Peptides against a protein of PDB entry 3JWR. Designs and how they scored, part 4

Target 1, 323 residues: chain A of PDB entry 3JWR
Amino acid sequence: TRELQSLAAAVVPSAQTLKITDFSFSDFELSDLETALCTIRMFTDLNLVQNFQMKHEVLCRWILSVKKNYRKNVAYHNWRHAFNTAQCMFAALKAGKIQNKLTDLEILALLIAALSHDLDHRGVNNSYIQRSEHPLAQLYCHSIMEHHHFDQCLMILNSPGNQILSGLSIEEYKTTLKIIKQAILATDLALYIKRRGEFFELIRKNQFNLEDPHQKELFLAMLMTACDLSAITKPWPIQQRIAELVATEFFDQGDRERKELNIEPTDLMNREKKNKIPSMQVGFIDAICLQLYEALTHVSEDCFPLLDGCRKNRQKWQALAEQ
Target 2, 298 residues: chain A of PDB entry 3JWR as posed
Amino acid sequence: TRELQSLAAAVVPSAQTLKITDFSFSDFELSDLETALCTIRMFTDLNLVQNFQMKHEVLCRWILSVKKNYRKNVAYHNWRHAFNTAQCMFAALKAGKIQNKLTDLEILALLIAALSHDLDHRGVNNSYIQRSEHPLAQLYCHSIMEHHHFDQCLMILNSPGNQILSGLSIEEYKTTLKIIKQAILATDLALYIKRRGEFFELIRKNQFNLEDPHQKELFLAMLMTACDLSAITKPWPIQQRIAELVATEFWEQGDQVGFIDFVCTQLYEALTHVSEDCFPLLDGCRKNRQKWQALAEQ

## One batch from the design tools (peptide)

Design b1_p8_2_s1 (made by RFdiffusion4, then SolubleMPNN; from b1_p8_2, 7 letters changed)
Fold by OpenDDE base, seed 5:
Structure b1_p8_2_s1 (fold): chain B 323 residues (1-323), chain A 8 residues (1-8)
Amino acid sequence: as target 1 above (323 residues)
Amino acid sequence: PPYVRFYS
């Protein structure tokens, strides 16, 4: 395709030029081509291209395939969300100095997972999928969408000309796929809520050890969640804009719940409850975000900008809630 | 709004 030719021939700017190491990064000003260039830079600077002998054209095709398999008519859970998740992962690995704590396979898996974690998202949550009796709800009982996202990820990875993992040994390939699956499934917040207590307790007791395979798996899950939610850490103007996109998608679901299911939506999904957004954001930050970024900062102090951003945005939302 | 709906 012309798009592939353009991407493959383009000079890839440095991470510094692209600002992809910054926790304050915004994609709002970037074209789709520039987001793809950023993605190439992430793979390159993490040494994934070299270490796993990725062909440039194959990587380009894969990136474009991933981007293509996000829906354009979804307000938030689209390519830009996946791209921002991956950028936060890159920043956490580089600026947050988590790279030195992980293997190359884990890094490879996390980056692929971040880019792929919401593939073919339909702009509705698992609860809606279940209540609407969607065919996907018959395939999976829990984490319905996350299973679907992984299936889409696997489909792309196995598609002709998209096989970025062809340079891996059989064992490396199996390991990578296992980690990708676990990482994508970990983005189900229901699973986060179930598992986070173990992580926080390990941190609190100063017993956290990444050399323990179970704790490593737990950390990778927490890191995925931290990147997936990272919009809450962004500078206020960026965070506020993303919150509007989320609200749009949630209200669209709520409208569908009323129309298609004859259900009164929850406050979060209810367009008529827009005035509760600030207080709901404070509640979300307190219940979900703060402890996670605190714990992550304990693992690596260089991740503090995420925690600081979250705290600052809490203050902004609280001020709006008091109005 | 909270980025993630905990309605699962």
Scores: peptide ipSAE 0.074, ipTM 0.854, DockQ to the pose 0.330; fails the geometry check
Fold by OpenDDE base, seed 1:
Structure b1_p8_2_s1 (fold): chain B 323 residues (1-323), chain A 8 residues (1-8)
Amino acid sequence: as target 1 above (323 residues)
Amino acid sequence: PPYVRFYS
């Protein structure tokens, strides 16, 4: 395609030029081509291209395939969300110095997972999928969408000309896929809520050890969530804009719940409850976000900008809630 | 709104 030719021939700017190592990164000003270039730089600077012998054209095709399999009519859970999740992962690995704590396969898996974690997202949550009796709800009982995202990820990885993992041994390939699956499934917030207590307790007791395979798996799950939620950490103008996108998608679901399911949506999904957004954001930060970024900062102090950003945005939302 | 779909 013309897009592939353009991407494959383009000079890839440095991570410094692209500012993709910054926790404060914004994609708002970037074209789709520039987001793809950023993605190439992430793979390159993490040494994934070299270590796993990726062909440039194959990587370019894979990136474009991933981007293509996000829906354009979804307000928030689209390519830009996946891209921002991956960028936060990259920043956490580089600037946050988590790279040195992980294996190359774990890094490879996390980056692929971050880019793929919401593939073919339909702008509705698992509860809606269940209540609407969607065919996906017959395939999976829990984490319905996350299983679907992983399935889409596998489909792309196995598509002709998209096989970025072809340089891996059979054992490396199996390990990578296992980690990708676990990472994508970890983005189900229901699972996060279930598992986070174990992580926080390990941190509190100073018993956290990445050499333990179980604790490693737990950490990767927490890191995925931290990157997936990272919009809450962004500078206020960026945070506010992303919050509007999320609200749009949630209200669209609520409208569908009324029309298609004849149910009253929750306040979060209710367009008539816009005035509750600031207080709901404060509640979300307190209940879900703060402790996670605190714990992550305990694992690596260089992740502090995520925690600091979250705290600053809590103050901003609280001020709006008091008006 | 919370960036997180409360899958409640």
Scores: peptide ipSAE 0.077, ipTM 0.857, DockQ to the pose 0.309; fails the geometry check
Fold by OpenDDE base, seed 3:
Structure b1_p8_2_s1 (fold): chain B 323 residues (1-323), chain A 8 residues (1-8)
Amino acid sequence: as target 1 above (323 residues)
Amino acid sequence: PPYVRFYS
């Protein structure tokens, strides 16, 4: 395609020029092509292209295929969300110095997972899928959408001309896919809530050890969540804009709940309850985000900008909630 | 508030 030709022939700017090592990064001013260039830079600077002998054209095609399999009519869970998740992962690995704590296969898996974790998202949550008796709800009992996202990820990875993992041994390939699956499934916040207590307790007791395979798996799950939720850490103007996108998508679901399921949506999904957004954001930060970024900062102090951003945005939302 | 329901 012309898009592939343009991407493959383009000079890829440095990570410094693209500012993709910054936790304060914004994609708002970037074209789709520039987001793809950023993605190439992430793979290159993490040594993934070199270490796994990726062909440039194949990587370009894969990136464009992933982007293509996000829906444009979904307000938040689209390519830009996946891209921002991956950028936060890259920043956490580089600026946050987490790269030094992980294997190349783990890094490869995390980056692929971050880009792929919401593939073919439909703009509705698992609860809606279940209540609407969607065919996907018959295939999977838990983490319905996350299983679907992984299936889409696997489909793309196995598609002709998209096989970025062809340079891996059979064992490396199996390991990578296992980690990708676990990482995508970890983005189900229900799973995060279930598992986070173990992670926080290990940190609290100073017993956290990345050399333990179980704790490593737990950490990768927490890191995925931290990147997936990283919009809450962004500078206030960026945070506000993203919150509007999230609200739009949730209200669209609420409208469908009224129309298709004949139910009154919860406040989060209710367009008439816009005035509750600030207080709901404070609640979200307190219940979900703060402890996670505190714990992550304990693993690597260089991740502090995520925690600091989260705290600052809490203050901003609280001020709005008091008006 | 991605994926999370809070009312306080």
Scores: peptide ipSAE 0.069, ipTM 0.843, DockQ to the pose 0.226
Fold by OpenDDE base, seed 2:
Structure b1_p8_2_s1 (fold): chain B 323 residues (1-323), chain A 8 residues (1-8)
Amino acid sequence: as target 1 above (323 residues)
Amino acid sequence: PPYVRFYS
């Protein structure tokens, strides 16, 4: 209640002051309150507050509820990750000029999805959840955590005083929830790998058309992934720090895999293989990231800073791998 | 490393 009162009464700085339109944005210097203020600004500047008649107090409560439902003891998949994903989405929409290619409902759904896409993340991947016979593994066969994240998102949206979608018609509400679900599920990197070939082929053949409903859905999925992975595009000092957080979380999982499951972790999650991080980052960039940001830049040339950042970080990681 | 959950 005190946090809500403070947030609701605070003056929300401009997007320019907060630098939330910048692809180079960093949250490292921001307080939790400032991250919430940034989030309010994103909703406001995307005209979501006005177009969907959101009450300021309800939006503030919802943001704080979302933030509260991320775990503090998880090194990477926490509120700051969700916030940075949403900020990249905002930057892609504004600076990347994707806003004009999407409907207001799609924009609303993407922003909610970006903030919610890792709710109650436990710092372990779907493989661990399956192998540990976690109760969630009985509920869902694939994309276990992403289904859980959506369930958490829905729970919050339906909680008293958090109903930021109450101004929508029934049809708009259903559409928005459908897009949110699809967007959150799309953050399963396994699904990205499965679907990206269709997207890249459409781009390669110059047949990509956002007026096609199927291609629109595909694009939204690719855009979500691009924002979710956007740490790889950040200026080198930021990238390096985030890579350390990711490594910490992966090593924590690897330690649990040894202790709880009696298995040898993969190099990615093996604390003893820290020296392989630079080469693994190069491999990750080449296998997953570069082609995505290239394709995104083909859809909107103003997204080039993401591709450029990814290329620069590849060079930095390659230099470290050669040492 | 991948910044998102990966099946291994």
Scores: peptide ipSAE 0.068, ipTM 0.844, DockQ to the pose 0.299; fails the geometry check

Design b1_p8_2_s2 (made by RFdiffusion4, then SolubleMPNN; from b1_p8_2, 6 letters changed)
Fold by OpenDDE base, seed 2:
Structure b1_p8_2_s2 (fold): chain B 323 residues (1-323), chain A 8 residues (1-8)
Amino acid sequence: as target 1 above (323 residues)
Amino acid sequence: PDYLRFWS
């Protein structure tokens, strides 16, 4: 395609030029092409292209395929969300110094997972999928969409001309896919809630050890969630705009719940309750986000900007809630 | 909390 040709031929700017090592990164002003270029830079600077012998054209095609398999009519869970998740992962690995704590296969898997974790998202949550008796709900009992996302990820990875993992040994390939699956499934916040207590307790007791395979898996899951939710850490103007996108998508679901399921949506998804967004954001930060970024900062102090951003945005939302 | 299911 012309798009592939343009991407493959383009000069990829440095990470510094693209600012993709910044936790404060914003994609708002970036074209789709530029987001793809950023993605190439992430793979390159993490040494994934070299270490796993990725062909440039194949990587370009894969990136475009991933992008294409996000829906354009979904307000938040689209390519830009996946891209920002991956960028946060990159920043956490580089600026946050987590790269030195992980294997190359883990890094490869996390980056692929971040980009792929919401593939073909329909703008509705697992609860809606289940309640609407969607065909996907017949295939999976829990983490319905995350299983679907992984299936989509696997489909793309196995598509002709998209096989970015072809340079891996059989064992490396199996390991990578395992980690990708675990990472994508970990983005189900229900699983995060279930597992985070173990992580926080390990941190609190100063018993956290990445050499333990179970704790490593746990950490990768927490890291994925931290990147997935990283919009909450962004500078206030960015956070506010992203929150509007999230609200839009939630309200769209609420509208569908009324129309298709004949139910009254919860305040979070009720368009008529948009005035409660600030207080709900405070609640979300307190219940979900703060402890995670605190714990992550204990693992690597260089991740503090995420925590700091989250705290600052809590203050901003609280101020709005008090008006 | 009940609202958690809406985030996942």
Scores: peptide ipSAE 0.089, ipTM 0.873, DockQ to the pose 0.550
Fold by OpenDDE base, seed 3:
Structure b1_p8_2_s2 (fold): chain B 323 residues (1-323), chain A 8 residues (1-8)
Amino acid sequence: as target 1 above (323 residues)
Amino acid sequence: PDYLRFWS
């Protein structure tokens, strides 16, 4: 395609020029092509292209395929969300110095997972899928959408001309896929809530050890969630804009709940309760986000900007909630 | 809170 030719021939700017090591990064001003260039730089600077012998054209095709398999009519869970998740992962690995704590296969898996974790998202959550008796709800009992996202990820990875993992041994390939699956599934907040207590307790007791395979797996799950939710850490103007996108998508779901399921949506999904957004954001930060970024900062102090951003945004939302 | 189950 013309798009592939343009991408493959383009000079890829440095990570410094693209500012993709910054936790304060924003993609608002970037074209789709520039987001793809950023993605190439992430793979290159993490040494994934060299270490796993990726062909440039294949990587370009894969990136464009992933982007293509996000829906454009979904307000928040689209390519830009996946891209920002991956950028946060990259920043955490580089600026946050987590790269030195992980294997190359783990890094490879995390980056692929971050880009792929919401593939073919339909703008509705697992609860809606289940209540609407969607065919996907018959295939999977738990984490319905996350299983679907992983299936889409596998489909793309195995598609002709998109096989970025062809340079891996059979064992490396199996290991990578296992980690990708676990990472994508970990983005189900229900699983995060289930597992986070173990992680926080290990941190609190100063017993956290990444050399333990179980704790490593746990950490990768927490890191995925931290990147998935990283919009909450962004500078206030960016956070506010993204919150509007999230609200738009949630309200769209609420509208569908009224029309298709004949139910009144919860406040989060209710367009008429827009005034509750600030207080709901404070609640979300307190219940889900703060402890996670605090724990992550304990693993690597260089991740502090995520925690600091989250705290600052809490203050901003609280001020709005008090009006 | 009720909203938490809908974020996932």
Scores: peptide ipSAE 0.094, ipTM 0.877, DockQ to the pose 0.569
Fold by OpenDDE base, seed 1:
Structure b1_p8_2_s2 (fold): chain B 323 residues (1-323), chain A 8 residues (1-8)
Amino acid sequence: as target 1 above (323 residues)
Amino acid sequence: PDYLRFWS
């Protein structure tokens, strides 16, 4: 395709030029082509292209395939969300110095998972899928959409010309897929809430050990969530704009809940209660976000910008809630 | 709480 030819022939700017190591990164002014170039740079600078012998054209095709399988009519859970999740992962690995704590296979899996974790998202949450009696709800009992996202990820990885993992041994391939699946499933906030207590307790007791396979798995899950929610850490103007996108998608779901399911939506998804957004954001930060970024900072102090950003945005939202 | 509807 013309798009593939353009991407494959383009000079890929440095990470410094693209500012993709910055925790304050914004994609708002980037074209789709530029987001793809950024993604190539992430794979290259993490040594994934070299270590796993990826062909440039195959990587380009894979990136474009992933982008293509996000829906354009979804306000928030689209390619840009996935791209920003991956960029935060890259920043956490490089600037946050988490790269030194992980294997190359884990890094490979996390980057693929970040880009793929919301593939074919429909702009509605698992609760809606269950209540609407969607066919997917019959296939999976828990984490319905996350299972679907992984299925889409696997489909793309196995598609002709998209096989970026072809240079791996059989054992490496199996390990990578296992980690990808676990990472994508971990983006279900219900699972995060269920598991985070163990992580926080390990940190509190100074018993956290990445050499323990179970604790490693737990950490990768927490890191995925931290990147998935990273919009809450961004500079205030960026945070506000992303919050508007999230609200738009939630309100769209609320409208569908009224029309299709004949139910009154919760405040979070009720467009008539837009004035409650600031207080709801404060509640979200306190209940979900702060402890996570605090714990992550304990694992690597260089991740402090995420925590600092979250704290600053809490103050901004609180100020709006008091008006 | 309502924010739990974010993903579940």
Scores: peptide ipSAE 0.095, ipTM 0.875, DockQ to the pose 0.572
Fold by OpenDDE base, seed 5:
Structure b1_p8_2_s2 (fold): chain B 323 residues (1-323), chain A 8 residues (1-8)
Amino acid sequence: as target 1 above (323 residues)
Amino acid sequence: PDYLRFWS
């Protein structure tokens, strides 16, 4: 395609030029092509292209395939969300200095997972999928969409001309896929809620050890969530804009819940309760976000900008909630 | 909170 030709022929700017190492990064001003260029830079600077002998054209095709398999009619859970998740992962690995704590295969898996973790998202949550008796709900009982996302990821990775993992040994390939699957499944916030206590307790007791395979897996899950939720850490103007996108998608679901399921939506998804957004954001930050970024900062102090951003946005939302 | 159940 013309898009592939353009991407493959383009000079890829440095990470510094693209500002993709910044925790404050915003994609708002970037074209789709530029997001793809950023993604190439992430793979390159993480040494993934060299270490796993990726062909440039194949990587370009894969990126475009991933982007294509996000829906355009979804307000938030689209390519830009996946891209921003991956960018946060890149920033955490580089600026946050987590790269040195992980293997190349883990880094490879995390980046692929971040980009792929919401593939073919329909703009509705697992509860809606289940209640609407969608065919996907017949295949999976828990983490319905996350299983689907992984299936989509696997489909793309195995598609002709998209096989960015072809340079891996059989064992490396198996390991990578396992980590990708676990990472994507970990983005189910319900699973995060179930597992985070173990992580926080390990940190609290100073018993956290990345050399332990179980703790490594747990950390990768927490890191995925931290990147997935990283919009909450962004500078206030960016945070506000993203919150609007999230609200739009949630309200769209709420509207569908009324129309298709004949139910009253929860406040979070109720357009008529828009005035509750600031207080709900404070609640979300307190219940979900703060402890995670605190714990992540304990693993690597260079991740502090994420925690600081989260705290600052809590203050901003609280101020709005008091008006 | 109830809203957390419906986030994912």
Scores: peptide ipSAE 0.084, ipTM 0.874, DockQ to the pose 0.465

